# Peptides against a protein of PDB entry 4Z5W, part 121

Target 1, 305 residues: chain A of PDB entry 4Z5W
Amino acid sequence: IPDVFLELNKLWYFSAQSNLFNGEMPRSLSNSRSISLLSLRNNTLSGQIYLNCSAMTNLTSLDLASNSFSGSIPSNLPNCLRLKTINFAKIKFIAQIPESFKNFQSLTSLSFSNSSIQNISSALEILQHCQNLKTLVLTLNFQKEELPSVPSLQFKNLKVLIIASCQLRGTVPQWLSNSPSLQLLDLSWNQLSGTIPPWLGSLNSLFYLDLSNNTFIGEIPHSLTSLQSLVSKENAVEEPSPDFPFFKKKNTNAGGLQYNQPSSFPPMIDLSYNSLNGSIWPEFGDLRQLHVLNLKNNNLSGNIP

## One batch from the design tools (peptide; made by RFdiffusion4, then SolubleMPNN)

Design b2_p19_6_s3 (from b2_p19_6, 7 letters changed)
Fold by OpenDDE base, seed 1:
Structure b2_p19_6_s3 (fold): chain B 305 residues (1-305), chain A 19 residues (1-19)
Amino acid sequence: as target 1 above (305 residues)
Amino acid sequence: IKIYGPNENATDTGFLTTL
């Protein structure tokens, strides 16, 4: 990308997605006072990510996903006082979340999908301080780590949590009960064990639950038949609209089905590929808004309602 | 409701990512 952004003193939006851009990010772009939306997704950009947050006072959205950037996550990003959305998916950092992210009060949507992030305990301990964080995507990180169950963890405003395909060990963490605004939970493709906790049915805004491909045991909690968002449409909470799309993938190498907004997801309960036993509750019929109920590849018995 | 029974090939199985 040419280093010509100094002259573009009125540049509000720059998108150069899905090109053949290589080398470092232009220094004039890293110092742009006018830019609000920066997307360089799906290029071959390299080097260390650096943004002059003292200059970039209008930056609200940053998408650098699917680039060849290396090194540490920029610890100064919390100094970008208007920065709300960050997509760092498919950047191989091999790093922990910076401690400075405790101060990232502008942050609303964060993705590190497949970014070689390490230490999930530290990541969650840091990110819980982001009081405005609504969307958190940590898929394909933390390989074989333990999902922390520390009850003091608190994501009060969290609406979308995706920590899929990490091979995480542990149980469904009790600290998620402190997120009453949760609309979408994906913990699929892990090694999570124990029972599915009944308090999940108390998440009145939860319309999409994926616990598929884990090692869960016991019965399906009857409380899932009373998920208020799936019974009635009346409580449609404002959905988070992050500046990045989501993809449902069967594997890391497959093309995914694209969803531009969380609202585009069909209302779903997926408990497939576990070791769940007992009956299918007839009261799943009360979930009038439910589009997909996936219970395949379990140890369920009795009648299909 | 699309219910996938124990023996059904769900095409819709997979995890969420942002890329």
Scores: peptide ipSAE 0.468, ipTM 0.844, DockQ to the pose 0.265
Fold by OpenDDE base, seed 2:
Structure b2_p19_6_s3 (fold): chain B 305 residues (1-305), chain A 19 residues (1-19)
Amino acid sequence: as target 1 above (305 residues)
Amino acid sequence: IKIYGPNENATDTGFLTTL
């Protein structure tokens, strides 16, 4: 990319997605005072990610996903006082989340999907301090770590949590009960164990639950038949979605089905590929808004209602 | 409601990611 952005003093939005750009990010772009939305996703950009947050006072959205950037996660990003959305998916950092992210009060949406992030305990301990964090995507990181169950963890404003395909051990963490605004939970493709906790049915905004491909045991909690968002069509105030799309993938290398916002997901309960037993509750018939109930490949018995 | 039986190919099987 040419270093010509000094002359573009009115540049509000720059999108150069899905091109063949290589080399480093231009210094004039890293110092742009006017830019609000920066997307360079799906290129071959390299080097260290550096943004002059003192200059980039209008930056609200940053998408650098699917590039060849190296080195550390930029610890100064919390100094970008208007920065809300960050997509760093597929950037191979091999790092922990910086401690400075405790101060990231502008942050609303964060993706590190498939970014070789390490230490999930530190990551969640840091990110719980982001009071405006609504969307957190950590899929394909933390390989074989333990999902922390520390009850003091608090994500008060969290709406979307995706920590899939990490081979995570542990149980469904009780600290998620402190997230009453949770709309979407994906903990699929892990090594999570124990029972599915009944308090999940108290998450009145939860319309998409994926616990598939784990090692859960016991009965399906009857409280899932009372998920309010799936009983009645509430006027879900469409809050601003993250500036990055989601993909449903069968594996890391497969193309995924694209969803532009969380509200585009069909209302779903997926408990497939576990070791759940007991009966299917007939009261799942009360979930009039539910599109998909997947209970495949469990130890369930009795009649299908 | 779409219920997947034990032998049905769940087209909806997979995990969520960003890219």
Scores: peptide ipSAE 0.443, ipTM 0.838, DockQ to the pose 0.265; fails the geometry check
Fold by OpenDDE base, seed 5:
Structure b2_p19_6_s3 (fold): chain B 305 residues (1-305), chain A 19 residues (1-19)
Amino acid sequence: as target 1 above (305 residues)
Amino acid sequence: IKIYGPNENATDTGFLTTL
């Protein structure tokens, strides 16, 4: 990318997605006062990620996903006082979340999907201090770690939590009961065990639940038949979605179905590929907004209602 | 409601990611 951004003093949006750009990010871009949205996704950019946050006072969205950047996660990003959305998916950091992210009050949406992030306990302990964090995607990290169940963890404003395909051990963490605004939960493709907790049915905004491909046991909690978002058309508050799309994938190498916003997901309960037993509750018929109920490959018995 | 039984090919089985 040429180092010409000093002359582009009116450049508010720069999108250079899915090109063949290589080398480092140009210094004039890292010092741009005008840029609000920067997307360099799907390139071959390299070197360290450096942004001069004191210069980049208008930066609101940063998408550097699927690049060949190396080194540490930029610890100074919390100094970008307007930065709301970060997509660092498929950047192989081999790192922990920086401690400085405790101060990241502007942050609303974060993705580290498939970024070789380590230490889930430290990551969640840090990110709980981000009071405006609504979307957190940590899929394909933390391989074989234990999902922390520490009740002191609090994500009060969290709406979307995706921690899939991490081979995580442990149980459904009780600290999620402190997230009453949760709309989407994906903990699929892990090694989570125990029972599905009844308090999940108290998450009145939860319209998408994926617990598929785990080792859950016991009965389906009857409280899931009373999920308020699936009983009635609540006025979905049109909150600003993250500036990055989501993908539903069957594996890391497959093309995924693209969803531009969380509200584009079909209302779903997926409990497939577990060791759940007992009957299917007839009261699932009360979930008038539910599009998909997947109970495949469990130990369920009785009649289908 | 689309219910997938134990033997059905759930085409919708997969995990969410951003890339």
Scores: peptide ipSAE 0.478, ipTM 0.861, DockQ to the pose 0.269
Fold by OpenDDE base, seed 4:
Structure b2_p19_6_s3 (fold): chain B 305 residues (1-305), chain A 19 residues (1-19)
Amino acid sequence: as target 1 above (305 residues)
Amino acid sequence: IKIYGPNENATDTGFLTTL
């Protein structure tokens, strides 16, 4: 990308997605005072990520995903006082979340999908201090780590949590009960064990639950038949979606089905590919808003209601 | 409601990512 952005003093939006751009990010772009939305997703950009947050006072969204950037996660990003959305998916950092992210009060949406992030305990301990954090995507990181169950973790404003395909061990963490606004939970494709906790049915805004491909045992909690968002058309609060799309993938190498917004997901309960037993509750019929119920490949018995 | 039977190809099984 040419270093010409100094002349573009009115540039509010720059998108150069899905091109063949290589080399480093231009210094004039890293110092742009006018830019609000920056997307360089799906290029071959390299080097370290550096942003002059003192200059980039209008920066609200940053998408650098699927590039060949290296080095550390930029610890100065919390100094970008208007920065809300960050997509760093597929950037191979091989790093922990910086401690400075405790101060990232502008942050609303963060993705590190498949970014070789390490230490999930530290990551969650840091990110819980981001009071405005609504969307957190950590899929394909933390390989074979333990999902922390520390009850002191608090994500008060969290709406979307995706920590899939990490081979995570542990149980469904009780600290998620401290997130009453949770709308979407994906913990699929892990090594999570124990029972599915009944308190999940108390998450009144939860319309999408994926616990598939784990090692869960016991009965399906009857409280899932009373998920309020699936019983009634509560106004899906169209809160500002992240400036990045989501993808449903069957594997790491497959193209995924693209969803531009979390509201575009079909209302779903997926408990497939576990070791769940007992009966299918007939009260799943009360979930009038439910589009997909997937209970495949379990040890369920009795009648199908 | 779409209920996947034991023999149905779980075409809708997968995990969420941002890329």
Scores: peptide ipSAE 0.459, ipTM 0.836, DockQ to the pose 0.264

Design b2_p19_6_s4 (from b2_p19_6, 6 letters changed)
Fold by OpenDDE base, seed 1:
Structure b2_p19_6_s4 (fold): chain B 305 residues (1-305), chain A 19 residues (1-19)
Amino acid sequence: as target 1 above (305 residues)
Amino acid sequence: IEIYGPNVNATDTGFLTTE
């Protein structure tokens, strides 16, 4: 990318997605005072990510996903006082989330999907301080770590939480009950154990639940048959709208189905590929808004309602 | 409602990413 952005003093949106751009990010771009939306996703950009937050006072959205950047996560990003959305998916950092992110009050949507992030305990302890955080995607990180169950963790405004395909150990953490606005939860493709907690059915905005491909045991909690968002349409929940798409992938190498926003997901309960037992509750029929109920590959018995 | 019971041969659902 040419270093000509100093001349573009009115540039508020720059998208150069899915090109063949290589080398480092232009210094003129990292110092742009006018830019609000920056997307360079799916290129071959390299080097250290550096943004001059003191200059980039209008930056609201940053998508650098699927590039060959290296080094640390930029610790100064919280100084970008208007920065709301960050997509750093598929950037191999091999790093922990910076401690400075405790101060990232402008942050609303964050993705580190497949970014070689380490130390989930530290990550969640830091990110809980982001009071405006609504969307958090941490898929394909923290390989074989333990999902912390510390009850003091609080994500009060969280609407979308995706921590899939991490091979995480532990149980469904009680601290998620402190996220009453949660709409989408994906903890699939982990090594989570124990029972599915009944308090999940108290998340009145939860319309998409994926706990598939874990090691859950016991019965399906009956409280899931009373998920309010799946019973009635009346709760016009404010939809999370991150500035990045989502993909449903069967594996790390396959192209996924693209969803431009979380509201595009079909209402779903996926508990497949566990060790759940007991019956299928007939009261799942009360979930009139439910599109997909996936209970395959469990130890369920009794009648199919 | 698409219901996949324990014995239903359905295609595997995937996990969510942003990549």
Scores: peptide ipSAE 0.475, ipTM 0.834, DockQ to the pose 0.279
Fold by OpenDDE base, seed 4:
Structure b2_p19_6_s4 (fold): chain B 305 residues (1-305), chain A 19 residues (1-19)
Amino acid sequence: as target 1 above (305 residues)
Amino acid sequence: IEIYGPNVNATDTGFLTTE
């Protein structure tokens, strides 16, 4: 990308996604005072990520996903006082989340999907201080780590949590009960064990639940038949979606189905590929807003309602 | 058991990413 952005003093939005751009991010771009939305996703950009947050006072969204950047996660990003959305998916950092992210009060949406992030305990301990954090995507990280169950963790404003395909051990963490506004939970493709906790059915805004491909045992909690968002047409508050798309993938190497907004996901309960037993509750029929119920490949018995 | 609504593609299985 040419270093010509100094002359573009009115540039509000720049998208050069899905091109063949290589080399480093231009210095004029990293010092742009006017830019609000920056997307360079799906290129071959390299080097270290550096943003002059003192200059980039209008920066609200940053998408650098699917590039060949290296080095550390930029610890100065919390100094970008208007920065809300960050997508660093598929950047191979091989790092922990910086401690400075405790001060990232402008942050609303963060993705490190497949970014070789390490130490999930530290990551969650840091990110819980981001009071405005609504969307957190940590898929394809933390390989074989234990999902922390520390009840002191608090994500009060969390709407979307995706920590899939990490081979995580542990149980469904009780600290998620402190996130009453949770709308989407994906913990699929892990090694999570224990029972599915009944308090999940108390998450009144939860319309998408994926716990598939784990090692859960016991009965399906009857409380899941009472998920309010799936019983009634609650006005899904059109909360501002993150400025990055989501993809549903069957495999790490496959192209996924693209979803531009979390609200575009079909209402779903997926508990498939576990070791769940007992009966299918007839009261799943009360979930009038439910589009997908997947219970396949379990140890369920009795009559199909 | 798999139940799909009329507007859901049965092939829409897998985990969520942003890449």
Scores: peptide ipSAE 0.511, ipTM 0.890, DockQ to the pose 0.230
Fold by OpenDDE base, seed 5:
Structure b2_p19_6_s4 (fold): chain B 305 residues (1-305), chain A 19 residues (1-19)
Amino acid sequence: as target 1 above (305 residues)
Amino acid sequence: IEIYGPNVNATDTGFLTTE
């Protein structure tokens, strides 16, 4: 990428995604005063990520996903006072979340999907201080770690939480009960155990629940038949979605089905590939907005209602 | 409503990513 961005003093949006750009990010781009949205996703960019936050006063969205960047996660990003959305998916940092992210008050959407992030306990402890954080994607990290269940963790404004395919141990964390605005939860493809907690049915905005491919036991909580978002068409407040797409993937190498917004997901309860027992509740018929109920590969018995 | 019963050998479910 040429170092010409100083002359582009009116450049608000720069998208160079899905090209073959290599080398380092231009210094003039890292110092751009005009740029609001920067997407360099799916290139071969390398070197250390550096942004001059004192210069980049208009930066609101950053997508550097699927590049060959190296080194540390930029600890100065919280100084980018308007930066809301960050996509660092598929950048192999081999690092922990910087402690400075405790001060990242502008942050609304963060993805580190498949970025070799380590120490989930530290990551969640840091990120809980991001009071405006609504979307958090941590899929394909924290391999074989334990999902912390510390009740002091609080994500009050969290709407989308995805921590899938991490081989995480533990149980469904009780601290999620402190996230009453949660709309989407994906904890699939882990090694989570115990029972599915009844308090999940109290999350009135939850329309997409994926707990598939874990080791959950016991009965399906009856409270899931009363999920308010699946009973009635509540006016989902059109909140601004993150500036990055989501993908539903069966494996790391397969192309995923693309979803541009969380609202584009079909309303779903997926409890498949567990060790759940008991009956299918007839009251699942009350979930008029539910598109997919997946209960396959469990120990369920009785009649299908 | 699509319901998949306990014994349905359907394709594996996928997980969500941003990549």
Scores: peptide ipSAE 0.460, ipTM 0.828, DockQ to the pose 0.284
Fold by OpenDDE base, seed 2:
Structure b2_p19_6_s4 (fold): chain B 305 residues (1-305), chain A 19 residues (1-19)
Amino acid sequence: as target 1 above (305 residues)
Amino acid sequence: IEIYGPNVNATDTGFLTTE
């Protein structure tokens, strides 16, 4: 990418997605005062990520996903006072979340999907201080770590939590009960154990639940048959979605089905590929908004209602 | 409602990413 952005003093949106750009990010772009939306995803950009937050006073969205950037996560990003959305997916940092992210009050949506992030305990402890955080994607990180169950963790405004395919150990964490606005939870493709907690059925906004491919045992909690968002069409307040798309992948190497917004996901309960026992509750028939109920590959018995 | 019971050969469900 040529270093010509100094003259583009009215540039509000720059998208150069899915090209063949290589080398470093232009310094003039990293110092742009006018840019609000910056997307360079799916290129071959390299070097250290550096943004001059003192200059980039209008930056609201940053998508650098699927590039060959290296080095540390930029610890100065919280100084970008208007920065709301960050997509750093598929950047191999091999790092922990910076402590400075405790001060990231503008942050609403963060993805580190497949970015070699380490120490989930530190990451969640830091990110809980982001009071405006609504979307958090941490898929394909924290390999074989334990998912923290510390009840003091609090994500009050969290709507979308995706921590899939991490081989995480532990149980469904009780601190998620402190997220009453949670709409989407994906903890699939881990090594989570124990029972599915009944308090999940108290999350009135939860319309998408994926706990598939874990080691859950016991009965399906009856409270899942009373998920309010799946019983009635509440006016889903179309809250501002992240500026980055989501993908449903069958494996790490396959192309995924693209979803532009979390609201585009079909209402779903997926508990497949566990060790759940007991019967299928007939009251799942009360979930009139539910599109997909996946209970396959469990130890369930009795009649299919 | 698409119900995949224990004996239903549903397609393997995938996990969510942003890449």
Scores: peptide ipSAE 0.451, ipTM 0.821, DockQ to the pose 0.270

Design b2_p19_7_s1 (from b2_p19_7, 5 letters changed)
Fold by OpenDDE base, seed 2:
Structure b2_p19_7_s1 (fold): chain B 305 residues (1-305), chain A 19 residues (1-19)
Amino acid sequence: as target 1 above (305 residues)
Amino acid sequence: SGYLTTVAPPQPPQPIVLK
């Protein structure tokens, strides 16, 4: 990418996705006072990520995902006072989240999906201080760590939590009951154990639940048949989504489904590929908004309602 | 079943947009 952004003093949107750009980010771009939305996703950019947050006063959205950047996560990003959305997916950091992210009050949406992030306990302890955090994606990190169950963790404004395919141990954490606005939970493809907690049915905004491919035991909580968002249409508050799309990665190399908005997800309960027992509750028939109920590959018995 | 991520699959070259 040429170092010509000083002349582009009115540039507010720059998207150069899925090209063959290599080398470092131009210094003039890292110092742009006008840029608001920057997407360089799916290139071969390299070096250390550096942004001059004192100059980049208009930066609101940053997508650097799927590049060859190296080194540490930029600890100065909280100084970008308008920065709301960050996609750092598939950047190989091999790092912990910086302690400075405790001060990241502008942050609304964060993804580190497949970024070699380590120490889930430290990551959650830091990110709980981000009062405006609504979307958190940590898929394909924290390999074989334990999902912390510390009840003091609080994500009061969290709407989307995705921590899939981490081989995480532990149970469904009680601290998620402190997130009453949670709409989407994906903890699939882990090694989570214990029972599915009944308090999940009290999350009145929860319309997408994926607990598939874990080691859950016991009965399906009857409280899941009374999820208010799946009974009635009335309370789907459309809030601003992150500026980055989501993808459903299938085990087959076939192209994943793209979802531009969390509201584009089909209402779903997926509990498949566990060790759940007991009956399928006939009251799942009361969930008139539910599009997908997947209970396959369990130890369930009795009649199919 | 599949899991959710923000890692885009390989995509064809996209137009460069400056505004």
Scores: peptide ipSAE 0.524, ipTM 0.936, DockQ to the pose 0.902
Fold by OpenDDE base, seed 3:
Structure b2_p19_7_s1 (fold): chain B 305 residues (1-305), chain A 19 residues (1-19)
Amino acid sequence: as target 1 above (305 residues)
Amino acid sequence: SGYLTTVAPPQPPQPIVLK
């Protein structure tokens, strides 16, 4: 990428996705006063990520995903006072979340999906201080760590939590009961155990629940048959979605569906591939908005309603 | 069954957009 951004003093949007750009980010781009949205996703950019947050006063969205960047997560990003959305998916950091992210009050959407992030306890302890954090994606990190269940963790404004395919141990964390605005939860492809907690059915905005491919035991909580978002057409307030899309990675290399907004996900309960027992509740029939109920590969018994 | 990610699959070259 040429170092010409000093002359582009009115440039507010720059997208150069899925090209063959290599080398470092241009210094003039890292100092751009005008840029608001920057997407360099799916290139071969390298070196350290450096952004001059004191200069980049208009930066609101940053997508650097799927590049060959190295080094540490930029600890100065919280100084970018308007930065809301960060996609650092598939950047191999081999790092912990910086302590400075406790001060990241502008942050609304963060993804580190497949970024070699370590220490989930520290990551959640830091990120809980982000008062505006609504979307958190931590898929393919924290390999074989324990998902912290500390009740003091609080994500009050969290709408989307995705921590899939980490081989995480532990239980469904009680601190999620403090997230009443939660719309989407994906904890699939872990080693989570215990029972599915009944308080999940009290999350009135929860329309997408994936707990599949874990080691959950006991009965399906009857409270899941009364999930308000699945009983009635609540007008899911079209809150501003993250500027980055989501992808459903199937185990088959068949092209994953792209979802540009959380509202574009089919309403779903997936509890498949666990050790759940007891009956299928007939009251799942009351979930008129439910598109997908997947209970397969469990120890369920009785009649199929 | 599958899991959610923000890692895009390989995409064809996209137009460069400056505004």
Scores: peptide ipSAE 0.532, ipTM 0.941, DockQ to the pose 0.896
Fold by OpenDDE base, seed 4:
Structure b2_p19_7_s1 (fold): chain B 305 residues (1-305), chain A 19 residues (1-19)
Amino acid sequence: as target 1 above (305 residues)
Amino acid sequence: SGYLTTVAPPQPPQPIVLK
C-alpha cells in the first residue's frame, strides 16, 4: 500500500479487502486524521500493528483480519477514543489481551477469532471492564484452557458471545446470567461438561443458542421452551451491528454462510452432539419464532412430540 | 453442526473503495 494518505485529508472510508497487499501498513495511514473506517482484511500485510491514536482521532472501525501481522496486540488501542469495532481474526499474535484494554470504553465489538490468544481467564477479567462491549468473538483460541466460572465476571451490555472451537473445559459459566441482554451465545465445539443450566431460559433476548459438540449431560432444561425472544416477536432493537461479518464454519469445505448482522442469524437452539438424556419437551412447539431446533446425537428418549 | 467465526473463507478479489 503506497504511503500517500497525507494527501487524502478527506478520506473517511478505506476498504481494500481480499487483495494482494503486502508489506507494512503505511505510516501515513497509521497517522490519518480523517479515516473513520479502515478495512484491510484478507491481505498479506506484515510487521507489527501500530496506530497513532493521537492522530487517528476519527477512527471508529478497524478490520485487519486475515493478515500476516506479527508481534503483540497493540496496547495503545484504548487511546483511540472513538474506536468501536475491531476485527483481528486470523492474526497470529500468540499473546494475551493487554491490560490496557480495561480502559477501552469506546469498544463495542471485538473479534480475535483464530488469533492465537492465550489465557481466557485474564482476557475475560480485562474485557469485563469494557462497559460498552456488545459483541465478543474469541473462537479458535485458548486451546484446552478452562472457561472461567467466576461469578464476579460481569458483561452487562453483552449481546453476542462466541467462544467456539477452543476445546475449553468447564461448565456453562454462571456469570453469563449477569448478561440479560444476551441475544447470541455460541459455545459449540468445546469440551464443556455438566448440565445445561436452567437460568439460560431467563435470557429473554436470547434467540440463538449453540451448545453443540460438547459433553453436556442431564435433561434439556424445560426453561428453554419459554425463551421469550422465541415465543414472541420482540422488537429486536436494531442495535448497530459490528462492521465485520460472521461466518458459520461447516465441517465440509463448502462455503460457510455469511451473516452480515447478528439479526440475520436464524433463531436457533442447537444442543446436538452431547450426552443429554430425558424427553424432548412438547412445549418446544410453543417457540413460534424458532427456525432451527437441533437435538440430534444425544441420549434422548421417549416420544417425539 | 458448525461454529461461528469472523474468519472469512477465501474470497475473490474485492474492489478497493475510497470515500
Scores: peptide ipSAE 0.531, ipTM 0.938, DockQ to the pose 0.882
Fold by OpenDDE base, seed 5:
Structure b2_p19_7_s1 (fold): chain B 305 residues (1-305), chain A 19 residues (1-19)
Amino acid sequence: as target 1 above (305 residues)
Amino acid sequence: SGYLTTVAPPQPPQPIVLK
């Protein structure tokens, strides 16, 4: 990428996604006063990520995902006072989340999916201080760590939590009961155990639940048949979605489904590939907004309703 | 069953947009 952004003093949107750009990010771009949305995802950019947050006063969205950046996670990003969305997916950091992220009050959406992030306990302890955090994606990190269940963890404004395919141990964490605005939960493809907690059915905004491919035991909580978001077509207030898309990775080489907004996900309960027992509740028929109920590959018995 | 990620699959070259 040429170092010409000093002359582009009115540039507010720059997208150069899925090209063959290599080398470092231009210094003039790292000092751009005008830029608001920057997407350089799916290139071959290298070097350390550096942004002059004192200069980049208009930066609101940063997508650097799927690049060859090296070094540490930039600890100065909280100084970018308008920065709301960060996609650092598929950047191999081999690091913990910086302690400075406790001060990241502008942050609304964060993804580190497949970024070699370590220490989930420290990550969640830091990120709980981000009071405006609505979307958190930590898929493909924290390999074989334990998902912390510390009740003091509080994500009050959390709407989307995705921590899939980490081989995480532990149980469904009780601190999620402190997130009443939760709309989407994906904890699939882990080693989570115990029972599915009944309080999960009290999350009235929860329309997408994926607990598939774990080691859950016991009965399906009857409270899941009363999820209000799946009973009634509430006017889901179109909240500002993250500036980055989501992808459903299937085990088949078939192209993953792209979802540009969390509201574009089909209403779903997936409890498949566990060790759940008991009956299928006939009251799942009351969930008129439910598009997908997947209970396959369990130890369920009785009649199919 | 699949899981959610923000890692995009390989995509064809996209147009460069400056505004």
Scores: peptide ipSAE 0.519, ipTM 0.937, DockQ to the pose 0.894

